# Ledger of designs, part 254: peptides against a protein of PDB entry 9GMZ

Target 1, 343 residues: chain A of PDB entry 9GMZ
Amino acid sequence: TGFPLELLTRPATERLAYFENYTVAHPRLKEVYEILMRTIAEPAGASFIFVYGASGVGKTTLRLRVEQKLTELALPKLESDRARVPVVGIEAIAPESRYFNWKEYYTRALITLEEPLIDHKFDYGVRGISRDNFGKINVESKVVAPALRRALENALIHRHPDVFFVDEAQHFGKVASGYKLQDQLDCLKSLANMTGILHCLLGTYELLTFRNLSGQLSRRSVDIHFRRYCADSPEDVQAFKSVLLTFQQHLPLAETPNLVDHWEYFYERTLGCIGTLKDWLKRVLSDALDREATTITLKDLQKRALSVAQCQKMFKEIQEGERQLSETEADVQNLRSALGLGA

## One batch from the design tools (peptide; made by RFdiffusion4, then SolubleMPNN)

Design b2_p25_2_s1 (from b2_p25_2, 12 letters changed)
Fold by OpenDDE base, seed 4:
Structure b2_p25_2_s1 (fold): chain B 343 residues (1-343), chain A 25 residues (1-25)
Amino acid sequence: as target 1 above (343 residues)
Amino acid sequence: SMAERLREVEELIERAFEEEVQPAK
């Protein structure tokens, strides 16, 4: 199946939007999606889900697909319970300062939790939080972080989402000391415990540091590794080529570009990360549409590719994360062997 | 062809993903 041919007669903006909204159902995304959906449905006393993987592996796409599905599944219940929000998803922001901005985090969470379509007015129990005439939440600058936290706790309890997503959650960890990282984790743990809402933290391999710091959180957390495709695995190479073929068919251009024949170049510049691949193709498609081009060339790809130096840097970061996971797996194996449970 | 096999695999993955993403009736 390819893009709707009618798109070729549509404006460049519609053609680009089609590709932006298109999601390839690749094996790793499917696997992680299934595990995540199952875990959300049956958390078995878990308070946290950690989804970690390389930058650009597709964690945001995963989140958005799960959010969409949870919303769809909740529709019949939302007719009877107009106060309920099925899912909340936010992106954690890198702090401008050495300290995580909890005030901004709570404000964004509140704004996201209170979708304009929710006609059900809720009193947050905090002065300086209001809805405007358009139903948008307004938080006055005078509202302090502890008050915003209480407002968020109350809102989460009242709206009772199945899960609270925090994307780019490694930004919680950008605190200079391991002690401060524990404090951030304890804050999140407290929020999850006070609300009874399952939290899903999506991020880079830096999230592994959170897992290692709290033996108590590890007992109440489910871990999901969103792996990139590896060139040393024939199955992964085949899956990556399949993704290229699918993107090739879904680029709304008059002539289908041959992406698959250049799979090694695509792999070199994406490190097997499908999100990075999609973003690259999106930039190239935008350039092609602006020129009213019939297809994408290798030259067009090269113009928007990440530099070799950028790829080398990203690859080192990935290798360090994968190494840490491998060491953790070895430690588990060593522990099992030492306990006499076998390998 | 390799391209046809890749297409078949992708269609299977897409269908399986769509089927699994469909609400359990």
Scores: peptide ipSAE 0.015, ipTM 0.429, DockQ to the pose 0.039; fails the geometry check
Fold by OpenDDE base, seed 3:
Structure b2_p25_2_s1 (fold): chain B 343 residues (1-343), chain A 25 residues (1-25)
Amino acid sequence: as target 1 above (343 residues)
Amino acid sequence: SMAERLREVEELIERAFEEEVQPAK
């Protein structure tokens, strides 16, 4: 099914918003979604889920889709339990300094958890945390990180989300050489254990470095690799072409552009990452709508494409991550073989 | 056609996102 034809008579802003909000279902997204949803439903004593993959593979889209589904499933219960939040999701920020700003992290987590739509007032037990007239949390500058942590622990226990999402979680690893990355892991582990809330960390392949530092986290973690589509796999190429076909049908333009015939060019400039593809098409659609164009041309695509140099840099980062995972899989197989468990 | 086959696969994938993930009892 294509876009609603009524959009062709609507303002450019509505047409763009439709495309922005549209999620293409594709095999890798479906697979990771199913694994993630099952793991959230049945964590089997896991405290962490690690979702890692290339930048622009679609991790944020995955998170948003899971958040939507968990909210939908919780709606009947939320009518009776007005204190419950079904899911909480934040994005970790890159530290400006050599130290991760835990105060900022806890503040953002609290603000997200305590959205104004929750009628049930919660006392955080911490002086300097209040709600404004709009129900937003205000944290005074005098409130220190340990107090914010306690407030977050209490809020997580009280609101009892099915999962706590942290997007761009590789930013936890961006600490100065003097601050042990292990201390950050232990801090997160302690938060998950104290609250009983499952944490899902989504990030780039840099998240693997973070995951591998704690053998104790490994025992209580589930790993999900969100793979890109690979051009050396006929099945992956077919899936990528299918995604292009879907996108061309959901671009709210008078004339359907032929994206599929240019699949190699799209693959070259996205590296098989569907998020990168969507962002590219969004930019091109915006330009076309601004010109009141009836369709998208190859020239329009070229104008907004990533440079070859950008793609080469991104590809090196992907290859390094994929290599590390392949080595880890080999190490697991070697360990199993050494234990006499077979392949 | 190739386009028809791709649409069929897409529809199958989309329907699967609408299925309730029931916790295994």
Scores: peptide ipSAE 0.014, ipTM 0.395, DockQ to the pose 0.038
Fold by OpenDDE base, seed 5:
Structure b2_p25_2_s1 (fold): chain B 343 residues (1-343), chain A 25 residues (1-25)
Amino acid sequence: as target 1 above (343 residues)
Amino acid sequence: SMAERLREVEELIERAFEEEVQPAK
């Protein structure tokens, strides 16, 4: 089944929005989604979930899909408990300054947590935090980070989400010279402990540094590796081709483009990352819609492809992350062998 | 209960991926 044919008569904005909202249920996404949903349902004393993988593997898509499903699950209960928020998700911003801005983080978290038209006004007990007539939170510039933290702690306790998502969480690692990454982790750990709310950090392989820095976090964390598709695996190549086939059927164009025949070129320029692939196809679709084109050509793809230099940089970052994980797996096997459990 | 919550999650997982990726021919 492809896209709804009625889209061909719709404005370019609606056609693009359809493709933007379309999610391919590829094997790695399904696997990670299942593990994540089960872990949220049964955290087994975990305070943190780390979801790490290549940039553009699809972590944001995973987060948004989980947020949607947790919201759908909670809807029947939200009618009786109007104070509850089922899930809260924010993206950690790369600071313009070399240092993570906690004030901005807490402000964004509070805004996101209180964005629902929740009839029950929560008093944060902090001067300079108010709601406008539309229920939108306003935080005055005079409010300091420790006050915003207390407001967020109280809001999280009151709203009791099943999980707190932080996307692009590697940005917590952007610490000032002389500051320890450990202090950032201790801050997050304290927030999770004080609120009793499960935190899920999604990010690049730079999140592995967070995992390795705290033996205390490791005891209370679940790790989920969101892998890319690898060209050296026949099964992964077949899955990648299947994703291309699905995308070509869901591009709202008059003529279905043949993406599958160009799978090697798509792999070369995405490194097996489905998010990178989707973003590439979105750009190409937008260009095609602007030209009122009936299909997408190889030339259209080439115009919006990542450069070879960009791909080489991304590939080095992936290889380093995959290497670190492989070494950890080998260490586990060595430990098991040393314990007499067998490999 | 935790068991009820798990069942709710499993039912959602099953529905979430109704559009399985078709194998490339």
Scores: peptide ipSAE 0.013, ipTM 0.407, DockQ to the pose 0.642
Fold by OpenDDE base, seed 2:
Structure b2_p25_2_s1 (fold): chain B 343 residues (1-343), chain A 25 residues (1-25)
Amino acid sequence: as target 1 above (343 residues)
Amino acid sequence: SMAERLREVEELIERAFEEEVQPAK
């Protein structure tokens, strides 16, 4: 099924919005989504889920879809429990200093937990946290990080989300020392333990460095690798071509562009990352709509493609992450062999 | 049971993906 043909008579803004909101249910996204949803439904004593993968693989899309689904599943319960928030999602900010800004993190988390649409006033038990006349949280500058933490703990307990998402979680690892990194992990671990709320950290392969520093978290965490499609796998190539075919059918243009015949070029400039592909096609679609073009050409694609230098940089980052995971797999095999278990 | 809950989640996941592939009319 392609895009609704009625879109061809609609404004460019509606046509673009359709494509922006369209999600391809590709095999890797489906797999990770299933694992993540199962883990959220039955964490089996896990306090953390780590979702790691290349930049542009589709982690934000995954998060959004899980948030939507958890909200949908919670709707019947939310009618009876108006205090409940089904899911909380924040983005970790890159620290401007050698220290992670916990005050900002807690403030953003509190603001996200207390959307204006939540009718129930929650007493945070902390002076300097108030709601304005519009129900928005205001945190006074005098409120210190430990007080904000207590407020967040209380809010998480009261709102009982099924999961707390932290996107760009590799930013927790951008601290000056390994000791401080462990302290950050212990802080998050304490928050998860005190609230009983499952935390899902999504990030790039830089998140692996953060994950590996806490051997104790290994027993209480689930790891989910959101893999890109690899050109050396026939199955992955076929899946990538299928994604191109689907996007081709869902570009709201009068003439369907042939993206599949250019799959190698799309792969070269996306490294098998579907988010990168979608963003590229979105830019190209926007340009085409601005020109009232009937289709997308190879020249239109080339104009908005990532440079070879950008792709080379991204590929090095991917290769380093994939290498670290491969070394971990080898360590497991070595451990099994040392235990007298067959490889 | 845990197994029933997992199956329910699996069915919900499959339906969600099928619904996303089908534009809501």
Scores: peptide ipSAE 0.007, ipTM 0.373, DockQ to the pose 0.280

Design b2_p25_2_s2 (from b2_p25_2, 12 letters changed)
Fold by OpenDDE base, seed 5:
Structure b2_p25_2_s2 (fold): chain B 343 residues (1-343), chain A 25 residues (1-25)
Amino acid sequence: as target 1 above (343 residues)
Amino acid sequence: SAAERRAEVERLIEQWFAEEVQPAK
């Protein structure tokens, strides 16, 4: 099964959009998706879910797929409860300043929460927050962060989403000199506790610092490691090759490119991260469509590949994250052994 | 119920993964 052949007669924009919207259900994505969906359905007293893994492993793809599915599940109930929003997802922005901008975060969260044409006008009780004639939230520059927080708390309580997603959540770790990362965690913890809304933070291995800082958060958090594929595992190599095979069948080109024969080169330039692979293939597909090319060549791949220097940097960040997790796993085994529990 | 929500989630998981990754030979 490949792409719909009718796409070959469609504009380049539609062909590119097809590939952009296509998601490969690869084994690691499947595993993490299952754990995440089950945890959202039954939080069991958890207030936080941490999803961590390499940059470009596919965390945003996971989030968007969960948001879509939670929305689809809620549709029959949304007809009767027009105030409810099933899911809220935002991306934490890297501040232009060295410090996380809470005002911007609360503003983006409010805008996203109220973006649906929900006929139910919610009064935030905050001067300077208004809706335009199209229902879009406008936040005046004079509105301060504590007022925006109260507005968001009230909106989250009223809309009652099953989960609040924050992508690129490692940006909460960008604290001013002299400020503690703990204060950012306490702020998030307070928001989750005040609203009763489950928070899911997705990010890089820098999220491990959040997990380790608070023994109180660990009691109310679920950890999900979104692993890359490793070249030292035959099963992971086979899974990675299978992903390449699936992508080559879903590239809307007249001639199916042979990506699988170049699997080592794809692995070298993606480090086993499927998001990085998909983004690379999107760039190459866009170039091919612009040239009205019938297929993709190795030369086309090379033009859009990450540099060796970029890959080396990403690999060091991955190795550090994987090391920290391996040490934690060893500590658990040592604790079990010390407790007289079999390893 | 929690059981109904679980069953709906499991059905959604099954539907999405019906499009399995093809094994590379």
Scores: peptide ipSAE 0.027, ipTM 0.678, DockQ to the pose 0.554
Fold by OpenDDE base, seed 1:
Structure b2_p25_2_s2 (fold): chain B 343 residues (1-343), chain A 25 residues (1-25)
Amino acid sequence: as target 1 above (343 residues)
Amino acid sequence: SAAERRAEVERLIEQWFAEEVQPAK
């Protein structure tokens, strides 16, 4: 089924919003979603979930969909437990300095945790945290990071979310030394242990460096690799073409564009990353709607495509991440063989 | 219960993917 034909009579803003909100349930997203939902339902003593993959593979789409579904599941129980928040999701900010800003992180986490329950008062046990006239949390500049941490610990214990999501979590790794990276891991580990809340870190392959620093975290972590579609796999190519066909049917234009016939060009400029593909099509759709165009042409696609140089850079970063994972898998096989366990 | 939570998670998974990607020819 395609887009609702009634959208063709609606304003350009509504047509664009329809496509923006549309999520293709592609095979890799399905697989990762199932693993993530099952792991959140039954953590089996895990304190961390790591979701890693290429930039633009669709990790944010995955997070938002899980947040939505966990909220929907909790609705019947939230009437009886008004203090509970089912899920919390934040995006980690890239530090302007060589050091991760924990004060800003804790502040954003507190704001996000309390936003759905703005009418419910909670005493954080920390002076300088208040609500404004609109119920928004205000943190005074004098409040120090250790006090904000205690406030967040208390809030997480009281609200008891099923999972705490941190998107763009590779930004925890942007520290001046490997030692400081370990301190970041120990800080997160301590927060998870003190609160009993499952943490899910989503990010690029830079999270692998973060994961490998703590042998103790590995015993209490679940890893989820969100793979891109690979052109060397006939099944992956067919899945990618099927995604193009689905997007083609859901572009709210008078004439359905033929995206599938250009699948190689789409693959060249997205590297098999569906998030990159959706963002590209969104930009092209916006341009087409602004011109009151009936369809999208190859020229319209070319105008908003990533440059070859950008794609080459992104591809090198992907290849390095995929190589590190492949080496880790080979090391496990070598270890098993050396232990006399069958491969 | 944990079993009821699993069953509801499986139901939600099934609902989302009932709208599966159309197979490209």
Scores: peptide ipSAE 0.034, ipTM 0.679, DockQ to the pose 0.588
Fold by OpenDDE base, seed 2:
Structure b2_p25_2_s2 (fold): chain B 343 residues (1-343), chain A 25 residues (1-25)
Amino acid sequence: as target 1 above (343 residues)
Amino acid sequence: SAAERRAEVERLIEQWFAEEVQPAK
């Protein structure tokens, strides 16, 4: 099944929007999505979910699809419980300073929780938090981080989301010392415990530093590794080719481009990361639509490809993350051997 | 119930993945 052929008669903006909104249900995304959805449905005493993987692997796509499905699940209940928010998703911002800005984090979380469309208004119990005439939250500059935390705790308890997503969560780790990183984790752990809300932290392999520092969080966390496709695995190569085939069928162009024949070039410039692939194809599609082109050529692909230097940098970051995970697996095997359990 | 929620999650998973990636020939 390809794109709706009617799109060929539609404006370039609609054709581009179709492809932007199209999500390929590739095997790794499917696996992670299933684990994540099941874990959110039945946390089994978990307070955290860690989703880690390469930049551009598709973590944001995963989050958005889960948010959509949790919203769909909640719709029948939201009619009866107007206070409830099914899911909350925020992006952690890289601090301008050496310290994570908790005030900004809490403010963003509150603003996201309290969309103007939420009919049920409650008192945050904090002076300097108000709603404007449009129902949008306004936080006065005088409101301190501890007060914003209390407001967020109250809001999370009252709205009772099934999960609180924090994307780019590696930004919590940009604190200059391991001790300060532990303090940040303890702060997040306390927030999850006080609210009873499951937190899902999505990020790069830099999130593994959080896992290693908090042996106590490991007992109350579920870890989900969102792997890229690896060229050394025939199954992964086949899955990657199948993704290319699906994308070529869903590019709203008059002539279907042959992306599959160029799979090695696509792999070289995406490192097996489907998000990177989709973003590349979006740029190329946009250019093709602007030219009223009937198809995409290799030259069009080359014009919008990541440079070899960018790919080399990204690959080093991936290899370091994959190495850290492999060391953890070796540590488990060593522990099993030391316990007299077979490897 | 938690069981009903689980069943609905499984249904939604199945619905989304009915759009499976076609195998490259």
Scores: peptide ipSAE 0.031, ipTM 0.649, DockQ to the pose 0.592; fails the geometry check
Fold by OpenDDE base, seed 3:
Structure b2_p25_2_s2 (fold): chain B 343 residues (1-343), chain A 25 residues (1-25)
Amino acid sequence: as target 1 above (343 residues)
Amino acid sequence: SAAERRAEVERLIEQWFAEEVQPAK
C-alpha cells in the first residue's frame, strides 16, 4: 500500500503534509510503542518511564503516536468529564545560561496542560496567572518557580492525565556549578509523587545518568531503550531496508524513487536512526515538490545529506551511550551473580 | 475495568500494526 494517488493532483503543501504525518511502523518503534502503551495502561506502582536512545532515533514520533492513541482512548470519557486531559506532552528547553530553568519548565507545562479549548476552566490559586480572551494561560514575570510548581501540581491533579511526557529530558542534567543533579531528580520525583501522575522522560543516553543517581527512582521506574538499527545485525539491516521501501512507497511523487538500492548510503548518513532518515527525505521531497519533479535522484539526496563530519560526531555520541548502557547491563549481571541470582 | 482497558490498548496496538512495514524483498 502506497500513498493515496489523488495526492498527485493536490498542492505541494498537502503532498508534503501527507509525508510529514506519515509514520512508518518499523520494528523498534513497534516494540517500544507496545511496552510504553502497556506500561501507561498498567504502571504497577511506577512513577517514571525513561525512554532513551540516539538523537534522531524517533522518540518524538513515539511520543506523538502515544499521545494520539491515549487521546482516542479517552474520547468517550472526555465527553462526560470535560475537566480531564488524557495526556500532556512538553519538550524540555535547552537553557541559554547552561542552567535548567525550572520557572520556564513549569510555565510551559501549565500552558500545555491548560489548553484554550478545554471547557472546564481551573483556578490555579496563584496571583499573576491568568487566561487571555482566547483562554490561553498568561504567567506574569513576577510569579516565582515555587508558585508555578504548586499551580502545576494542582492542575495535574485536577486534569489527571494518564501520563506526562517530557521530551529532550536530558536538559534536566544542565545544573549550575555547586548544584547536584540529584536535587533535580528529587524535584521531579516529588512532582510525580505529589500529583500521582506517571511521568515519561524521553531523551538521549544522558538520561542513563538519572537512572544511576537515584536508587529510589530505579525502584519506581520502567526503562525503555529505543535502539537504532545496527549494520552488524542482518535483521536490523533488513528492517532498515524495509523502512526505505515503505518510505519510497509513501513519497507522493509521480515516479516511485528507488531508495532501497542506496540503503548503504542512507545508513551511512543516518546511522540507522529512522527519525534522521525521515527528516532527510522530508527535505528532499520538499525540494522535489518545489521543482515540480516527478521523482528524486541520488543527486537530490546528496544535496540534503548530513555531512560526514556531522555523522562522525553523532556516531561518537551514540557509541558512548551504547557503551554506557552495556556497562550498566554488565554491572546488573555482576550484582545478580554476586547475590547468587542466576543471570 | 483494568481488564477492559488492557483489551482496548491491545486492540489499538493491533490496529496500528495492521499497517506494518512491508518487507523489502
Scores: peptide ipSAE 0.060, ipTM 0.711, DockQ to the pose 0.592

